# Peptides against a protein of PDB entry 7PB4, part 88

Target 1, 105 residues: chain A of PDB entry 7PB4
Amino acid sequence: KMLNIKEYKEKLLSTLGEFLEDHFPLPDRSVKKKKKNIQESSVNLITLHEMLEILINRLFDVPHDPYVKISDSFWPPYVELLLRNGIALRHPEDPTRIRLEAFHQ
Target 2, 218 residues: chain B of PDB entry 7PB4
Amino acid sequence: DALQMAVGYFEKGPIKASQNKDKTLEKHLKTVENVAWKNGLASEEIDILLNIALSGKFGNAVNTRILKCMIPATVISEDSVVKAVSWLCVGKCSGSTKVLFYRWLVAMFDFIDRKEQINLLYGFFFASLQDDALCPYVCHLLYLLTKKENVKPFRVRKLLDLQAKMGMQPHLQALLSLYKFFAPALISVSLPVRKKIYFKNSENLWKTALLAVKQRNR

## One batch from the design tools (peptide)

Design b1_p25_2_s3 (made by RFdiffusion4, then SolubleMPNN; from b1_p25_2, 13 letters changed)
Fold by OpenDDE base, seed 5:
Structure b1_p25_2_s3 (fold): chain B 105 residues (1-105), chain C 218 residues (1-218), chain A 25 residues (1-25)
Amino acid sequence: as target 1 above (105 residues)
Amino acid sequence: as target 2 above (218 residues)
Amino acid sequence: ELEIEGKELLLRLMVEELVILEAEL
């Protein structure tokens, strides 16, 4: 039973990854090349897939504090996307923290 | 090509300057219909036209006619179906268009190239069981999609509640029987052993066309 | 705009299913 669920989960993750790459890609880094001077704080933005993975893992690994701190690697439009669609919730007291919605509860 | 011009018309929309917009639309619609019923449409043509039919770009009558001629030459891309479902989620299509889409989806199910992404939409389809007009067709679709991993206690409860509300509908019984097959411990209720699964024949609209598609792809 | 809304809803549904599956592991 568990094996089948794991296989299905892996397949779902793969399909979700492809879906996210196709429909929610990161903005092309190419636009920032022209203006020299602003510190290329090369904040490596994570994909929406990676962001969701972090949020899901936190939800299950630390169920009593399922919140993830928003880092500079979190592309703000993705955070907004998750919040406006009810996929994630902002911490009521700390706007820098978000959690995944507990769809299983 | 006349078909390419017709598809391009629907994709780009009516050029403002055409005095005879309705005649032009009808001409292109007939072109699509004729090709679709005779030869089927390429996956790319279905991708374009299916999205147009569900986007609300045109009126319900036009959308209905487009959707009725979504007959594949060979295969339908699952991506086209995913995009189509996304349009259903927006809710701009009429109830009749939704019913027709589910009928189409069931009828064309075997011609969809992959099912992986469609299987992920299980929850969406299951939620659509609450619509009395959709319920028979959604049950049929879910019967085709349901895997053991989809059979959850809350879904069993919802199906039993629907059965209590709607009565022992053949399509609900078919789905419940499948659920019981996958998870017998979740369904304590004795289900009547039906020798035959009875769904509304959704494919009747496309029966002749589907036979022709199957013959061409042999 | 409407296409975007549809994709976003689809995203939610996929994530919901993933969370449900994870809870069963």
Scores: peptide ipSAE 0.516, ipTM 0.728, DockQ to the pose 0.400; fails the geometry check
Fold by OpenDDE base, seed 2:
Structure b1_p25_2_s3 (fold): chain B 105 residues (1-105), chain C 218 residues (1-218), chain A 25 residues (1-25)
Amino acid sequence: as target 1 above (105 residues)
Amino acid sequence: as target 2 above (218 residues)
Amino acid sequence: ELEIEGKELLLRLMVEELVILEAEL
């Protein structure tokens, strides 16, 4: 029983990964550096898949405080994507923290 | 090729300059219909045309005719089905088109190359049980898709609530019987043991076409 | 190409199913 659920979860994760790569890729860094001194902070942006993994893990590992602090590695359009679709919620008192929606509850 | 020209017309949309847009549309639609019913369509052609039929690019009458001729020559790509479901989520298609799509999906289920991605959409299909017009067809689809891992306590509750509302419908009873098979502890209610599971509306609009497809692929 | 709204809804559905599955493990 548990094996089937694990296998199904693994398949879902794989399919989600492929879906995210196809439809929600990170912007290519090749956007021409217009010379303005935007300190492109050399912060490596994480994929939407990695962001979701962090949020899911936090939801289950720390259910009493399921909020994740938004880091500079979080691409802002992904944060807004999750929020506007009801996949994530902002902390009511700290806008720098988000949680995954508890769909199991 | 006449078919390639027809598919290209639907994909690119009507070229503005034709005074007789409706006649051109009808010509291309008849071309697709004729090929689909005689020979079936390639997976790539189904991918394009199915997407068009559900996108709301054309009127309901055109979309309905396109969807009715989504007959495979060999296989349907699961990716085409996933894309189609995404269009259903957007809700630009009519209720009648949604019903027709679920009928099509059930009818063509065995011709879909893989089921892994479709099975991930289980939750979406299950939510569509609340639509009274879709419910019979969705129950049939879920009967084909349901694995043990899909049988959850909350889904059992929802099915029992639907049964309380709608009565003991044969299609709902079939799905509940499958749920009881996978998770007998979740369903304490004695379901009548039907030796034969019958889904109402088994009259497949594609029955003749499907027989022809099966004969060609033998 | 999938419409943006369709992609976003599909994303939600996939994440929802993933969370439900995780809760059962």
Scores: peptide ipSAE 0.516, ipTM 0.721, DockQ to the pose 0.404; fails the geometry check
Fold by OpenDDE base, seed 1:
Structure b1_p25_2_s3 (fold): chain B 105 residues (1-105), chain C 218 residues (1-218), chain A 25 residues (1-25)
Amino acid sequence: as target 1 above (105 residues)
Amino acid sequence: as target 2 above (218 residues)
Amino acid sequence: ELEIEGKELLLRLMVEELVILEAEL
């Protein structure tokens, strides 16, 4: 029974990943705006799928502190998307931390 | 091609300058209807036209006619269905269009290429059970989609509450019977063993077209 | 614009379902 639920979860995550790639892709890095020397901080942005996976895992692995620190790998529009839609919540005292909404409570 | 011109008209919208906008619209709509009922539509044509029908770009009468002719030649893309559901969430289509969409989705269910993304929408469809106009068709859709993993205690409670409110409806009873099959411990209520599952004949509108599609794909 | 709003709502619903399923594991 638990194995079937895990397999189903993995399948759901995979299917969600495909959905996110189709509807919420990362911006193509190719917009060479010509302007000056600002250090292209070569920070690899993570996908929205990876971001959600991190948030879900943290919610269940550390339920007493379900907050994740926003890293430079978090694309700001994705953070805004999650917050705007009530999928994630910002920490009340630390704006650099977000949690997934506890939809199961 | 006349069909390509018709689809392109709906996609790009009416060119402002045409004095005969209504005649042009009717001409293109008849072209789509004729091809759809005769041969079916390609998956790409359904993708475009289904989105148009649910976006609120045109009036309810036009949207209804477009949706009625969403007959596949071979398959419907799951992505088209997901996009269509996203338009339902926006709520720019009429209640009658929503009912027609769910009827269409049930009727065309076997022609959808994949069900993986649609299965993730289970919670959305389940929430739509609260709409009395949608409930019979949503029950039928959920009957087709429900897996053991979808049968949760809170959903059982919601279905029983709905049964208490609406009475023992055949479509609700069919869904509850399936839930009891997957999770007998969650449903203590003795459901009458109805040998025949009776859903409203959602397929009646497309019965002839569906027979033709099945004959072409054999 | 309206399509984006619909996709965002759909995303929420999918995530809700995923969290509910995870809690039952």
Scores: peptide ipSAE 0.518, ipTM 0.726, DockQ to the pose 0.348; fails the geometry check
Fold by OpenDDE base, seed 3:
Structure b1_p25_2_s3 (fold): chain B 105 residues (1-105), chain C 218 residues (1-218), chain A 25 residues (1-25)
Amino acid sequence: as target 1 above (105 residues)
Amino acid sequence: as target 2 above (218 residues)
Amino acid sequence: ELEIEGKELLLRLMVEELVILEAEL
């Protein structure tokens, strides 16, 4: 029984990934290498799928502290997307931390 | 191609300079209708036209006619269905358009290439059971989509509450019977053993068209 | 604009379903 639910969850996550790639892709890195010396830290942005996986996993793995620290790999428009749609919440005392909404509670 | 010109007209919208906007619209709509009923539409054409029909770009009469013509030549992309559902979430379409869409979705269900993304929309479809006009068609759709994993205690409660409100409707009974099959412990109520699941398939607006599609794809 | 709102709402509903399913695990 548990195995079937896990397999189903994995399939759902995969399908969500495809949906996110189609509808919420990362901006093309057509950032023209303008020459200026700004150490733009080549922070590899994660996909919205990866961001959601991190948030979902944290919600269930650490239910007493379900918050994830926003890293430089989090594309700011994705963070805003999750917050404005009630998918994620900011920590009340630390705006650098977000959690997934506990839709199951 | 006349069809490509018609689809392009709906996609781009009416060119301002056309004095006879209504005649042009009717011409292109008739072109789409003719091709759809004779040959079916390509998946790409359905993607474009289905989006247009649900976006509110045109009036309800035009949207209704477009939706009635969403007949596949071969397959419908699941992505087109997901996009269509996204428009339903925005809520700018008429109640009649929503009903027609669910009827279409049930009628065309077997022609959708994949069901994986549609299965993720289970919660959305289930929430739509609260709409009395949609409920019969949503029950049929859920009957087609429901997996064991979708059968949850809270959904059972909601279905029983709906049954208490609406009475022992055949479509609700069909869905509850499926729920009982997957999770017998969640449904203590004795459901009448209906040997025949009766969804109103007899009133399918696309019956003749679907027969033609099945004959072409054999 | 409306298409974006619909996609965003759909995203919420999909995530909600995933969370509900995970809680049963």
Scores: peptide ipSAE 0.517, ipTM 0.730, DockQ to the pose 0.343; fails the geometry check

Design b1_p25_2_s4 (made by RFdiffusion4, then SolubleMPNN; from b1_p25_2, 13 letters changed)
Fold by OpenDDE base, seed 4:
Order: structure tokens, then C-alpha cells, then sequence
Structure b1_p25_2_s4 (fold): chain B 105 residues (1-105), chain C 218 residues (1-218), chain A 25 residues (1-25)
């Protein structure tokens, strides 16, 4: 029973990943090298799948503090996407922290 | 190709300048209908037209006609179904269109290439059981989709509550029987042993077309 | 525009299902 649920979970995550790649891809790094000085912080943006994985894992692994600190790898539009759709919530006192909605509670 | 022109018309929308918008629309709709019923549609054509039918881009009558002719030549892409469900979430389609979509989805279920993404939508479909008009068709769909992993205590409670409200509906009993099969410990209620599971025949609208598709793919 | 809204709602539903399923593990 547990093994099947785990396998099913993994399959669901994989399928969600494919869905996200198809429908919510990262913006093409069309970094047109226009010229000047802004330190293009070479921070590799993570996929929405990876963001969700982090958030889901944190929700279950640390249920008493389910908040994840927003890193520079978090594409801001993805953060806003999660927030506006009620998938994630900002920490009430720290806007740099977000949690996944506890849909199971 | 006349079909490509018709699909392109629906995709791009009516050119504003045409005085005979309705005649042009009807012409293209008939083209799609004729090809769909005669030969079936390619997966790409279904992808485009199915989304259009559910997007609310056209009126309910047009959407209904488009959806009725979503007959595959070979397969339907799972992605098309996922996109279609996304349109259902937007809620711009009529209740009748939703019913027709679920009927279509059940009827065409075997022609969908993959079920992996559709299985992720299990919760969405399950939530649609609360709609009395959808319930019979959703039960049938869920009967096709349900795996052991989907059978959860809260869903059992919801089904039992629904049965208490709606009575012992054959489609609901069929789904409950499947749930009991996967998770007998969750369903203490004695279900009547039905030798035959009867769902509303969703295929009736497409029966002739589906027979033709099956004959062409043999 | 509406397609985007639909995709976003679908995303929510998928994530919700995933969370619910994980809680049963």
C-alpha cells in the first residue's frame, strides 16, 4: 500500500513537471547582451516544478515551520503565480518567506 | 485544404470585415462536421477545436456543434484534454457544454493516447460529482480513472454523503463498488451486488462515428 | 488571457491533489 502510494506520488510529480514545462516554462534566456554594467547576477532560475517540490517538501518535512525563504533562484513571476492562485502564502511577518497552502488540513 | 481553412477560421476568429459572418461560420462548421464524421480529425485539429469549443470564443450553439464533432481519426492527445479541463475551470462554458464534454470524454476515453496527466485531474473530476447534471458522467469517468491510490477516506465520505442526498443511483453505486474493491475497509456499507454496471450511455451520440473509427484503425 | 487563467486554476488543482495525496503517505 505505502509503496504504491509512493510510486504514485513520484509519478504525479513527474507528470506535474511535464505539465509545468509545457505550460509554465521559464522565460527563454534571451539575455540579449545589451551593453551596460548591471551585474546580471548569473543566478540560475529554478523551474516552477523545482519550486513546488521545495515548497511541498518543506510543508511535510517541517510542518511547524513550513516556510521557505525566497531565493534569487525563484523567478518572481512564479512566486506571484503561486500567491495569486492561493497555492502559496507569504509569511505574515516576513515577506521573503512563503509556504505552500496546507490543502490536506 | 477546406478543413485547414475551417480550422484556421475558428483559431484566428472571424475577420471583422466580413458582412456574412454567420454564413462563413456555418460553412466552416459544416466542413469540420463533415470531415470529422467521415474521416475523423487529426489530433492537432482536435487540439485546436476542442479548446475553441470550451474557451467561450463562440456562442453555445457553435461550441456544442464543435464539441459534437470532436471525433478522432486515430488518437486524442492527453494535452488537449488537460487544456480542455483548464477551460472548464475558467467557467465560461455553459452547463450544457460541460455535460457534453464529460460525455465526450467518456466516449472518447479509449482514444486518448495517455492517461497520466488526466489522472492528476482526478480531484477536479471528483469535485464535479456535486453537479447533478454532471454526476452520472463523472461517475463513469471516475470509474475508468480510479486507481487504488485515488480511493481516500474523504472521497468515500463524499460519495456516501452524495448517495444519502441523491439516493442509490446506479452510476454512484458502480463507483462505490469500485471504491470498495480497492479499499474494503473504508466502506462498511453493504453495496448491492450488481452483476452489471450500468452507466448512462455517453457513447450514444458518437456510436456510429466510433464504430467507423474502430473500423478504419483495424 | 482566459487560457492562462484556466491553466493557473488547473495548476492549483493539481498541486492540491498532490498535497492531499502526500498527506496520506
Amino acid sequence: as target 1 above (105 residues)
Amino acid sequence: as target 2 above (218 residues)
Amino acid sequence: ELEIEGKELLLRLMVEELVILRAEL
Scores: peptide ipSAE 0.546, ipTM 0.680, DockQ to the pose 0.356
Fold by OpenDDE base, seed 5:
Structure b1_p25_2_s4 (fold): chain B 105 residues (1-105), chain C 218 residues (1-218), chain A 25 residues (1-25)
Amino acid sequence: as target 1 above (105 residues)
Amino acid sequence: as target 2 above (218 residues)
Amino acid sequence: ELEIEGKELLLRLMVEELVILRAEL
């Protein structure tokens, strides 16, 4: 029973990844080429898939503190997307932390 | 190509303020209909036209006609179906269009190239059981989609509650029977062993076309 | 605009299903 659920979960995550790549791609890095001087702290933005994986994992791995700190790798439009759709919640006291909605509760 | 011109018309909309907008629309619609029923449509053409039919870009009559001619030549892209469902979520389509879409989805189910993303939409389809007009077709779709992992206690409760409200509908019984098969411990109620599962024949609209598609792909 | 809203709602539904499934694990 558990093995089938794990395999199914992995398949679902993979399928979600493909869906997100197609419908919610990261902005093309092409725009940053022109302006010279600012340190290319090439903060590698994570995909929305990776962001969701982090949030889902945190929800289940640390249920007493399911909040994830928003890093510079979090593309702000994705954070806003998750919040406005009720997929994620901002921490009431710390605006730098978000959690996944506990849809299973 | 006449079909490309027709698809392009629906995609881009009427470029020129043609005085004869309705005649042009009808011409292009007939072109799509004729090709779809004779040869089927390519996956790319279905992708474009299916989205148009559900986007609300055109009136309900036009959308209904487009949706009725979403007949594949070979396959339907799963992505097209996902996009279509996204339009259903926006709720700009009429109730009749929703019913027709679910009928189409059931009828064309075997022609969809993949099912991985569609399976993730299980929860959305399940929520649509609450619509009395959709319920028979949604039950059929769920019967095709349901895996053991989808059979949850809360869904069982919802189905039993729905059965209590609507009575012992054949389509609901079919779905409950499948649920009982996957999770017998969740369904204590004795379901009548129906030897034949009867869903509303969604295929009736496309029966001839589907036979032709199957013959061409052999 | 509407396509975006539909995609966003679909995203929510997919995530909900994933969370529900994960909870059973």
Scores: peptide ipSAE 0.546, ipTM 0.677, DockQ to the pose 0.348; fails the geometry check
Fold by OpenDDE base, seed 1:
Structure b1_p25_2_s4 (fold): chain B 105 residues (1-105), chain C 218 residues (1-218), chain A 25 residues (1-25)
Amino acid sequence: as target 1 above (105 residues)
Amino acid sequence: as target 2 above (218 residues)
Amino acid sequence: ELEIEGKELLLRLMVEELVILRAEL
């Protein structure tokens, strides 16, 4: 029973990943090439899928402190997307921390 | 090609300057209808036209006619269905259009290429059970989609509550019977052993077309 | 614009379902 559940979870995550790649892709790095001087912040942006995985895992792994610190790898439009849709919540005292909404509670 | 011109008209929208907008629209709509019923539509044509029908770009009468001719030549893309559901979430389509869409989705279910993303929408479809007009068709859709993993205690409670409110509807009984099959411990209620699962004939609108599609793809 | 709103709502529903399912696992 538990194995089938884990397999189903992984399949759902994979399918969600495909959906996110199709509908919420990262912006192509290529468009910013024209104006010279803005520092190529060499920070590898993570996908929305990876961001959601981090948030979901934190919610279940550390339920007493389900907040994740926003890193430079978090594309700001994705953070805003999650917040405005009520998928994530900002920490009331620390705006640099977000949590996934506890939809199961 | 007349079909390409018709699809392109719906995609780009009516050119402002034509005095005969209604005649042009009717001409293109008839072109799409004729091809769809004779040969079916390509997956790309369905993708475009299905999104148009649910976007609210045209009036309800036009959207209804477009949805009625969403007949595949071979397959329907799962992505087209996901996009269509996204338009349902926006809520610019009429209640009658939503009903027609769910009827279409059930009727065309076997022609959808993949089900992985549609299965992730299970919660959305399940929430739509609260709409009395949608409930019969949503139950049929859920009957097709339900896996063991979808059968949860809270969903069982919601179905039983819905049955208490609406009575022992055949479509609810069919879905509950499937839930009991997957999770017998969650459903203590003795369901009447209905030998025949009865859903409203959603396929009736497309019966002839579906037979033709199945014959062409054999 | 409307398609984007629909996709965003769909995203929420998908994530909600995933969280609910994981909690029951």
Scores: peptide ipSAE 0.552, ipTM 0.673, DockQ to the pose 0.334
Fold by OpenDDE base, seed 2:
Structure b1_p25_2_s4 (fold): chain B 105 residues (1-105), chain C 218 residues (1-218), chain A 25 residues (1-25)
Amino acid sequence: as target 1 above (105 residues)
Amino acid sequence: as target 2 above (218 residues)
Amino acid sequence: ELEIEGKELLLRLMVEELVILRAEL
């Protein structure tokens, strides 16, 4: 019984990964933005898959404080994507923190 | 060939310059219909045309005719079905088109190459049970898709609530019986042991075409 | 190409299912 659920979860994760790669890829860094000295802090952006993994893990690992602090590795358009679709919620008192929606509750 | 020109017309849209847009549209639509019913369509042609039928690019009458001729030569790509469901989510298609799509999906279910991604859409299909027009066809689809891992307490509650609202519908009873098979502890209600599962024959629209497809692939 | 709204809704549905499945493990 549990084995089938685990296998199904793994398949779902794999399919989600493929879906995200196909439809929500990270922006190509190859856009030679002109030499304006904006220290584009070479912060490695994480994938939307990695972002969702962090949020899902936090929801289950720390259910009493399911919020994740938005880091510079979080691509802002992904944050807004999750928020506008009701996948994530901002902390009511701290806009720098987001949680995954508790769809299981 | 004539089919490639027809598919290309639907994909690219009507070229501005044709004085007789309706005549050109009808010509290409008839070309697709004739090939689909005689030989079936390639997976790539179905991918293109199925998305067009559900995107709302054309009127409901055209979309309905396109969807009716989504007959495979061999297989349908699972990706085409996932894309089609995404268009259903956008809601640009009519209620009649949605019903036709679910009928098509049930009728063509065995011709879909893989079902792994379709199984992930289980929650979406299950949510569509609340639509009275879709419910019979969605129950049939869910009967084909349901695995033990899909049988959850909240889904059982929703099905029982639907049964309370709609009565003991044959399609709902079939799905509940499957749920009870996978999770007998979740369904305390004695379901009538129906020896025969009865779904509305969704395949009736494509029965002749499906027989021809099965004969070509033997 | 999938319409943006369709992609976003499909994303939500997939995440929802994933969360529900994880809660049962």
Scores: peptide ipSAE 0.552, ipTM 0.674, DockQ to the pose 0.421; fails the geometry check

